Peptides against a protein of PDB entry 3KDP. Designs and how they scored, part 169

Target 1, 230 residues: chain A of PDB entry 3KDP
Amino acid sequence: PFLIFIIANIPLPLGTVTILCIDLGTDMVPAISLAYEQAESDIMKRQPRNPKTDKLVNEQLISMAYGQIGMIQALGGFFTYFVILAENGFLPIHLLGLRVNWDDRWINDVEDSYGQQWTYEQRKIVEFTCHTPFFVTIVVVQWADLVICKTRRNSVFQQGMKNKILIFGLFEETALAAFLSYCPGMGVALRMYPLKPTWWFCAFPYSLLIFVYDEVRKLIIRRRPGGWVE

## One batch from the design tools (peptide; made by RFdiffusion4, then SolubleMPNN)

Design b2_p24_1_s4 (from b2_p24_1, 21 letters changed)
Fold by OpenDDE base, seed 3:
Structure b2_p24_1_s4 (fold): chain B 230 residues (1-230), chain A 24 residues (1-24)
Amino acid sequence: as target 1 above (230 residues)
Amino acid sequence: MEELLKRIEELLKKVEELKKAVEE
């Protein structure tokens, strides 16, 4: 989100506080839960990693995490962001380069796509209104991300959902997201304004896309072991 | 919980002050 904020000069799509809530709040327990996952059924058929040649973080992992899944997650968040701004009169094309004027507290006549003028305070309210739905979108797509990270090769349907700590992590991150979104005072304390319950569903297509994409990837790996997709 | 929220609020205020100081 921050890279696009800088490169495209758009209003801030996700605040620093909301990023911290993701990194320290919603991601920690789910990430730890993966350490308690059961080994895949074929693990004993795999050779041990060679510590001299096999990097823990390889190009395939970077490509998968940042290049594929991370991009789908970002697209989901930005979709939600652009929809909210469009509903408030700011079309995506009009947002390009708007950051400089948007963040200037002395400019109180920034026009939207329909010629309506917005004060600095009004613009910041709209910006902060985007942060919570973007955050919630990330949490919803992380459900799928966590589930797909359970296995490298086996389908989730083959592995099953036996890891109780992972299930707890899914509930914890969801409960925390709901708490941060709807608890009174969060708008003042964290600049996280409450969102309409319907906005949770905006992320579901992207969560499903991540899940389907990874299941297809794993299917390819199972059919063609040793391919570049592994 | 209220004390934790107050402390988070104070930390956020400090971060905002730091952000303003970096923007100057």
Scores: peptide ipSAE 0.000, ipTM 0.245, DockQ to the pose 0.030; fails the geometry check
Fold by OpenDDE base, seed 1:
Structure b2_p24_1_s4 (fold): chain B 230 residues (1-230), chain A 24 residues (1-24)
Amino acid sequence: as target 1 above (230 residues)
Amino acid sequence: MEELLKRIEELLKKVEELKKAVEE
């Protein structure tokens, strides 16, 4: 998000507060829960990693985590961001290069895509209004991400949802996201303005996409062991 | 959850302080 903020010179899509809420709040328990996942049925049939030749973090893992899943997550977040800004009069095309004027507190006549002028305070409210739904979007796509991380090869349908700690993590991150989104005072305390319930649904297609994408990937791995997608 | 939120709030305050320090 921050890279696109700089490159495209758009208003800040995701605030530092919301990033911390993701990294420390919603990701921690789910990530820990993976340590309690049951081993895949074929794990003992796999050769051990050679610590001398095989990197723990290999190009395939980087490609998968950052290049594939991370990109889908980012797209989901940005989709939500653009939807919210569009609902507030700022079409995506109009956002390009707008950051300089957007962040200038002395400019109180920034026009939206419809010619309405926005004060600095109004713009910041809209910006902060984007942060919470972006955060929630990340949480929703992380549901899929967490579920797909349960296994490397087995389908989620084969592995099942037996890990109670993982289930708890899903509920915890969702409850935390809801709490941060709707608890009175969070707008003042954390600059997390309440989101419309409809904005939760912006993430669902991307969550489903992650899930389907990984299931297809795993299906390919099962059909063609030793492929580049493994 | 409350403890986690409290920790997040504390970290956020630190980050904001750091941000202010970098901007001065």
Scores: peptide ipSAE 0.012, ipTM 0.305, DockQ to the pose 0.034
Fold by OpenDDE base, seed 5:
Structure b2_p24_1_s4 (fold): chain B 230 residues (1-230), chain A 24 residues (1-24)
Amino acid sequence: as target 1 above (230 residues)
Amino acid sequence: MEELLKRIEELLKKVEELKKAVEE
């Protein structure tokens, strides 16, 4: 998100506080819950990792985590961001290069895509209004990410949802997201303004996409062991 | 809980006012 903010010169899509809430708030319990996941049914049929040759973090894992799933998550967040700005009169094409004027507190006549002028204060409210839905979008796509991380090869349908700690983690991160989004004073404390309930649904297609993508990937791995997709 | 939340909101408003006063 921050790279696109710089390269495209768009208003800031996600604040530092919201990033901190993701990393330290919503991700911790779900991540810990994976340690309690049951082993895959075929784990004892696999050779043990060679600690001298096999890296814990390999190129395939980096590609999967950052290059594939992380990219889909980012796209989901940006989709939500563009929807909100469009609902407030700023079409995506108009946002390109707008940051310089957007962040200038002395410019109070920035025009939207329909010729309406926006004061600095109004623009900052709209910017901060994007942060919470972007955060919530990340949480919603993390539901799918957490579920797909349960297994490397087995389908989620084969593994099942037996990990009670993981289920608790899903509820915890959702409850925390709702708390941060709707608790009075969060707009002042964290610059997290409440979001319309409809904006929660902006992330659902991307969450589903992550889930379907990984299930297809795992299906390919099961059918063609030792392939480049593994 | 509601009273505590109201107090926290009031304190946060005061902190924000103080922050604005220091930035001026």
Scores: peptide ipSAE 0.000, ipTM 0.238, DockQ to the pose 0.035
Fold by OpenDDE base, seed 2:
Structure b2_p24_1_s4 (fold): chain B 230 residues (1-230), chain A 24 residues (1-24)
Amino acid sequence: as target 1 above (230 residues)
Amino acid sequence: MEELLKRIEELLKKVEELKKAVEE
């Protein structure tokens, strides 16, 4: 998000506070829950990793985590961001290069895509209104991410949802996201303005996409072990 | 959750202090 903010010179899509809420809040319990997942049925049939030759974090893992899943997550967040800004009169194409004028407190006549002028205060309200839905979008796509991280090869349908701690983590992160989004005072304390319930659904297609993508990936790995997809 | 909020508030204060320090 921050890289696109700089490169495209768009208004800030995700605040520092919301990033911290993701990294320290909603991600921690779900990540810990994976330690309690049952081993895949074939784990004892796999050769142990050679610590001298086999990197724990290989290029394939980086490509998958950052290059594929991370990009889908980012796309989900940006989709939600662009939807909210479009609902407030700012079409995506108009946002390109707008940051300089957007962040200037002395400019109170920034025009939207329809010629409506926006004061600095109004623009900042809209910006902060984007942060919470972007955050919630990340949480929703993390549901799929957490579920797919249960296994490397086995389908989620083969592994099942027997890990009660993981289920608890899903509820906890969702409850935390709802709390941070709707609790009175969060707008002042964390600049997390309440979101419309409809904005939660902006993330669902991307969550489903992550899930389907990974199940297809795992299917390919099962059919062609030792391929570049592994 | 309250402890998490407190930590977030503390981190926010630090970030604001850092921002002020960079702007100086």
Scores: peptide ipSAE 0.007, ipTM 0.257, DockQ to the pose 0.030

Design b2_p24_2_s1 (from b2_p24_2, 18 letters changed)
Fold by OpenDDE base, seed 2:
Structure b2_p24_2_s1 (fold): chain B 230 residues (1-230), chain A 24 residues (1-24)
Amino acid sequence: as target 1 above (230 residues)
Amino acid sequence: TLKELAERALEIIREARELAEKLL
């Protein structure tokens, strides 16, 4: 997110503190839940045919999978960001290079894509309005990530939802998202303004895409063991 | 009061954010 902010010179989609809340808050409990699930999963039951090569392949696979999921999460967040800005008159193309004027408190006549002028205060309200749904989008996408990472090779439907720690992680993330979105003072503390409940659903297509992607990936791994997808 | 403690906590978080924004 921050790299795209710098490269594209767009308004900041997610505040630094909110990024830290994602990295330390929303990712830590999932990571712990996944560590417990991995101990119960087929990973521990699979005797390594070659401990060195199979470990390296497994680490590469996990790294690639998490990297790909992370990219889809970022895309989901940015989609929600661009939708909100577009609804407020700022089309994605117009946002390119706009950051310099957007962040300048002395410029109170920044034009949107329709020629409407926005004060600094109005722009910051819109920016901070984007932080919450970006965060919520990541959390909703992480629901899919938690569910898909439950199994390495098997479908979620084959292994079922037996891990209580994973279920707890899903509730914890949801509770954290609700707290950060609706607790009084989060707009001041985290630059996260209250989110309309309807925006929670904006992330669902991306959550579904991750789910479908991983189920397809797992299906390919099952059908072609030792393929480039492993 | 719990309210005063919460307000103070929010102030600290705000200050920390502003500091982080200056460092970045």
Scores: peptide ipSAE 0.000, ipTM 0.260, DockQ to the pose 0.029
Fold by OpenDDE base, seed 5:
Structure b2_p24_2_s1 (fold): chain B 230 residues (1-230), chain A 24 residues (1-24)
Amino acid sequence: as target 1 above (230 residues)
Amino acid sequence: TLKELAERALEIIREARELAEKLL
């Protein structure tokens, strides 16, 4: 997110505080919960791997898969960001290079894509209005990410949802997201303005995409053992 | 055009949002 902010010179899509809340708040309990996930039913049925070659290959492939999931997650967040700004009159093309004027407190006549002028205060309200739905989009996408991370090869339908700690983690991250989004004073303290409940659903297509992507990946791995997708 | 595609995507999102607001 922050790299795209710098390269494209767009208004800040996700605040530093929201990033910290993701990294330290919403992700920690779910990540710990994966340590308590039941071993895949096929782990003990797999042939012994070559300890010198197969470990490094699998770590690289897992890293690539998580990298791809992270890209889909980022795309979901940016989609939400661009939708909100477009609903407020700023089309994605108009946002390119706008950051310099956007962040200047002395410029009170920044035009949107329709010629409407925006004061510095109005622009900052819109910017901070983007932070909360971006954050919530990440949390909703993380539901799918956490569920798919339960297994490396087996389908989630084969493994099931037996880890109560993981279920608790999903509720905890959702409760934290709701607290940060709707608690009075978060706009002042964290620059996270209240979110319309409908924005929670904006991320669902991306969560579904991640889920389908990983299930297809795992299906390919099951059909072609030892392939480059493992 | 990319613009028309974006506008259509926004329209679909608005419709989905309005539908969600009616269902909730």
Scores: peptide ipSAE 0.014, ipTM 0.269, DockQ to the pose 0.024
Fold by OpenDDE base, seed 1:
Structure b2_p24_2_s1 (fold): chain B 230 residues (1-230), chain A 24 residues (1-24)
Amino acid sequence: as target 1 above (230 residues)
Amino acid sequence: TLKELAERALEIIREARELAEKLL
């Protein structure tokens, strides 16, 4: 998220406090849950033929998979961000390069894509209104990511939901998201304004798309071992 | 155009949201 903020010079999609809440709250229990996940039967049964090379290959594959998942989460959050700003009159193309004027307290006449002028206070309310949906989108996408990370080759339907810690992590991150979204004072303390319940569903098609994509990917890997899709 | 695609995507999201609001 922060890299795109710098490169595209867009208004800040996710605040530093919300990033800390993700890193310390929503990511910690899921990460622990993955450490206790029962390894896929095919991975555990293969004794490392060469502990040095097979470990390095596995570390690279894991690093690439986690890097891809993180990019997918960021894309989901940015999608929600662009939707909210576009609903408020700021089209994605208009947001490019707007940050300098957006963050300037002395400019109270920043125009949207429809010629409406926005005060600094109004712009900051809209910016902070994006933080909560962005956070919730990450949590909803994280549900799919946790489920897909459970297996590398097998379908989730074949492996099943046996990890109780993973299930607990899904409830914990959802409860934290609900707390941060609806607890009184979060708008002042964390700059996270209350989220309409309907915005939780904005991420669901994206989460489902990721789930389907990963199941298809795994199916291709099972049918063509050693392909570029691994 | 990318703009028309974005506007259409936004319209679909608005419709989906309105449908969700009617179902809730």
Scores: peptide ipSAE 0.010, ipTM 0.265, DockQ to the pose 0.024
Fold by OpenDDE base, seed 4:
Structure b2_p24_2_s1 (fold): chain B 230 residues (1-230), chain A 24 residues (1-24)
Amino acid sequence: as target 1 above (230 residues)
Amino acid sequence: TLKELAERALEIIREARELAEKLL
């Protein structure tokens, strides 16, 4: 998220504190939960044919898969960000390069895509209105990520949801997202303004996309053992 | 154009949101 903010020079889509809440709050419990996941039935039975080459290839392929999932997560967050700003009159193309003027307290006449002038305070309200739904979008997408990461080769439907710690992690992450979104004072403390419940659904297509992507990936792996997709 | 695609995507999201607000 922050890299796109720098490269595209757009208004800040996600605050640093909110990023820390993702990395430390929402990722830790789920990551621990995955460590306690029951071993996939195939992983434990199949010894690597060549421990040196197959381990390295496996690490690269895992890294690639997680990298692709992480890109889909980021796209989901940015999609929500662009939707909110577009609803407030700032089209995505207009946001490119706008950061310098957006963050300047002395410029109170920043125009939107429709020629409406926005004061610094109004702009910051809109920016902080984006932080919460961006965060929530990441959380909702992480639900799919956590569910799919429990297996590498088998479908989630074949492995099932047996890990109670994983289920707890999903609830904890959701509860944290709800707390940060709706607790009084979060707008002042974390720059996370209250979220309309309807914005939770904005992430669902991306959560579904990740799920479908991973199931298709796993299906390809099952049909073509030793392929570059493994 | 990418702009038209974005505008259509926004319209679909608005419609989906309005539908969601009517259903929920």
Scores: peptide ipSAE 0.009, ipTM 0.248, DockQ to the pose 0.023

Design b2_p24_2_s2 (from b2_p24_2, 16 letters changed)
Fold by OpenDDE base, seed 2:
Structure b2_p24_2_s2 (fold): chain B 230 residues (1-230), chain A 24 residues (1-24)
Amino acid sequence: as target 1 above (230 residues)
Amino acid sequence: SLLELAKKALEIIKKAREITKKLL
């Protein structure tokens, strides 16, 4: 998110404090919960890893975690961001290069895509209105990410949802997201303005996409062990 | 149950909102 903010020179899609709330708040308990997941049913049938050739973290795992899933998460957040800005009169193409004028408190006549002029205060309200839905989108996508991380090869339907700590983590991150989104004073403290409950559903297609993508990947791994998809 | 966890989470959020409303 922050790299796109710099390169495209767009209004800030996600604040630093909201990033910290993701990394330290919503991600930590779910990540710890994975340590309590039951081993895959076939783990004892797998050959021992060769410590000399097989890294614990390989390029495929990095590509999956950061290159694929992380990209889908970012796309989900940016989709929500662009939808909110478009609903407020700022089309995606108009946002390119707009940051300089957007962040200037002395410019009170920044035009939207329809020729409406926006004061600095109005622009900052819209910007901070984007932060909460972007954050919530990441949390909703993290539901799918957490669930797919339960297993490397087995389907979630084969593994099941027996880990009560993981289930608790899903509720905890959702409760934290709702607290940060709807608690009074979060607009001042975190620059997170309250969102309409309907904005939670904007992330659902991306969560479903991640889930389907990973289940298809796992299906390919089960059918073709040792492939490039593993 | 998932429903009890969801209810507890909602109660915590409601209480937190009430506390914050009293502090602000």
Scores: peptide ipSAE 0.018, ipTM 0.475, DockQ to the pose 0.078
Fold by OpenDDE base, seed 3:
Structure b2_p24_2_s2 (fold): chain B 230 residues (1-230), chain A 24 residues (1-24)
Amino acid sequence: as target 1 above (230 residues)
Amino acid sequence: SLLELAKKALEIIKKAREITKKLL
């Protein structure tokens, strides 16, 4: 998110405080919960990792985490961001390069795609209105990401949802997301304005897609061991 | 509108996946 903000010079899609809420708030308990996951049924049939040759974090794992899943998460957030800005008169093409004028408090006549002038305060309200839906979108997509991370090879349907700490983590991150989105004063304290409940559903297709993708990937791995998909 | 957005998102991601599969 922040890289696209810099490269494209668009209005800030996700605030720094909101990023901290993801990294330290919603992602911490779910990440810890994975340490308590039950071993896959076939794990003892695999050869032990060679500590001299096999890295704990390999290029495949980085590619999965940041290159595939992380990119899909970002796409979901940006989709929500562009929809909200478009609904407020700012088409995606008009946002390119707009950051400089957008963030200037002395410019009170920034035009939208329809020629309407926006004051600095009005622009900041719209910007902060984007932060909460972007955040919630990430949380909803993280549900799928957490669930797919339970296993490397087995289907989630084979592994099951027996990890009570992981289930607790899913509820905790959701409750925290709801609290940050709807608690009075969060607009002032965290620059997170209240979200219409309907926006929670905007992320569901992305979450489902991640889940289906990973299940298909795991199915391919099970059917063709030693393939490039592993 | 939300359903259309969801469908469009699904189409974009399907297309992105097909492109990634073709590039990889």
Scores: peptide ipSAE 0.000, ipTM 0.220, DockQ to the pose 0.022; fails the geometry check
Fold by OpenDDE base, seed 5:
Structure b2_p24_2_s2 (fold): chain B 230 residues (1-230), chain A 24 residues (1-24)
Amino acid sequence: as target 1 above (230 residues)
Amino acid sequence: SLLELAKKALEIIKKAREITKKLL
């Protein structure tokens, strides 16, 4: 998010406070819940890790977490961002390079894609209106991410949803996201304006995409062990 | 039960929505 903000000079898609709410709030309990996941049925058939040759954090894990799943998450967030701005008159092409004028408090006549002029205050309201749906999009995508992280090789359908702590984590993160999005005063305290309930559904295709992608990946690993996908 | 927790969560979300609608 922040890298694209700098490179493309677009209005800020996700606030620093919202990022902190993800990292410290919504992701904490779900991440801890994975420590209580049942071992995969084939775990005792795998060779023990060699601590001299095998790193705990390998390139495959980094590629999966940041290069694949993280990119799908980012695409989901940016999709939501661009849709909101387009609904407010700012088409994606018009946002390129707009940041300089957007963030200038002395410019009160920034034009949208339709020639409508926007004051600084109006622009900041729209910007902060994007932050909450972006945040919620990440949380909805994290549902799928957490579920796929239950296993390395087995399908989630084989593993099942028996981890009660993980299920609690999914409800906790969702409840926290709803609290941060809809609690009175969050617009002032966190610059998180309330979102329309329909915005929760905008992330569902991306959540499904992550789930399907990982199940296909795991299927390939099961059929062709020792591949670069493992 | 998980179903009761889900119902309670939905109720909290509904209440939060109602409060938000009253404050807007």
Scores: peptide ipSAE 0.015, ipTM 0.378, DockQ to the pose 0.046
Fold by OpenDDE base, seed 1:
Structure b2_p24_2_s2 (fold): chain B 230 residues (1-230), chain A 24 residues (1-24)
Amino acid sequence: as target 1 above (230 residues)
Amino acid sequence: SLLELAKKALEIIKKAREITKKLL
């Protein structure tokens, strides 16, 4: 998010506070819950890792985590961001290069895509209105990410949802996201303005995409052990 | 049950919201 903010010079899609809420709030309990996941049924049939040759964090894992899943998460967030700004009169093309004028407190006549002028305060309200749905989008996508991280090879349907701590983590992160999104004063305290409940659904296609993608990946790994997809 | 956990989570959110409304 922040890299695209710099490169495209768009209004800030995800605030620092929302990033901290993700990294320290919503992700912590779910991530810890993975430590309590049941071992995959085939774990004892796998060869032990060679500690001299096999890195714990390999290029494949980095590619999967950051290159694929992380990019889909980011795309989901940006989709929500662009939809919100478009609903407020700012089409995606108009946002390119707008940051300088957007962030200038002395410019109170920034035009939207329809020629409506926006004061600095109005622009910041819209910006902060984007932060919460972007955050919620990440949380909804993280549901899929957490679920797919339960296993490396087995389908989630084979592994099942038996980890009660993981289930609790999913509810906790969702509850925290709802609290941050709808609790009075969060707009002032965290610059997280309330979102319409409908915005929660904007992430669902991306969550489903991640889930389907990983299940297909795992299916390929199961059918072709030792392939490039592992 | 998942439903009970969801209900409890919703109750916690509601309570937190009420507390915050009282503090503001």
Scores: peptide ipSAE 0.018, ipTM 0.457, DockQ to the pose 0.079

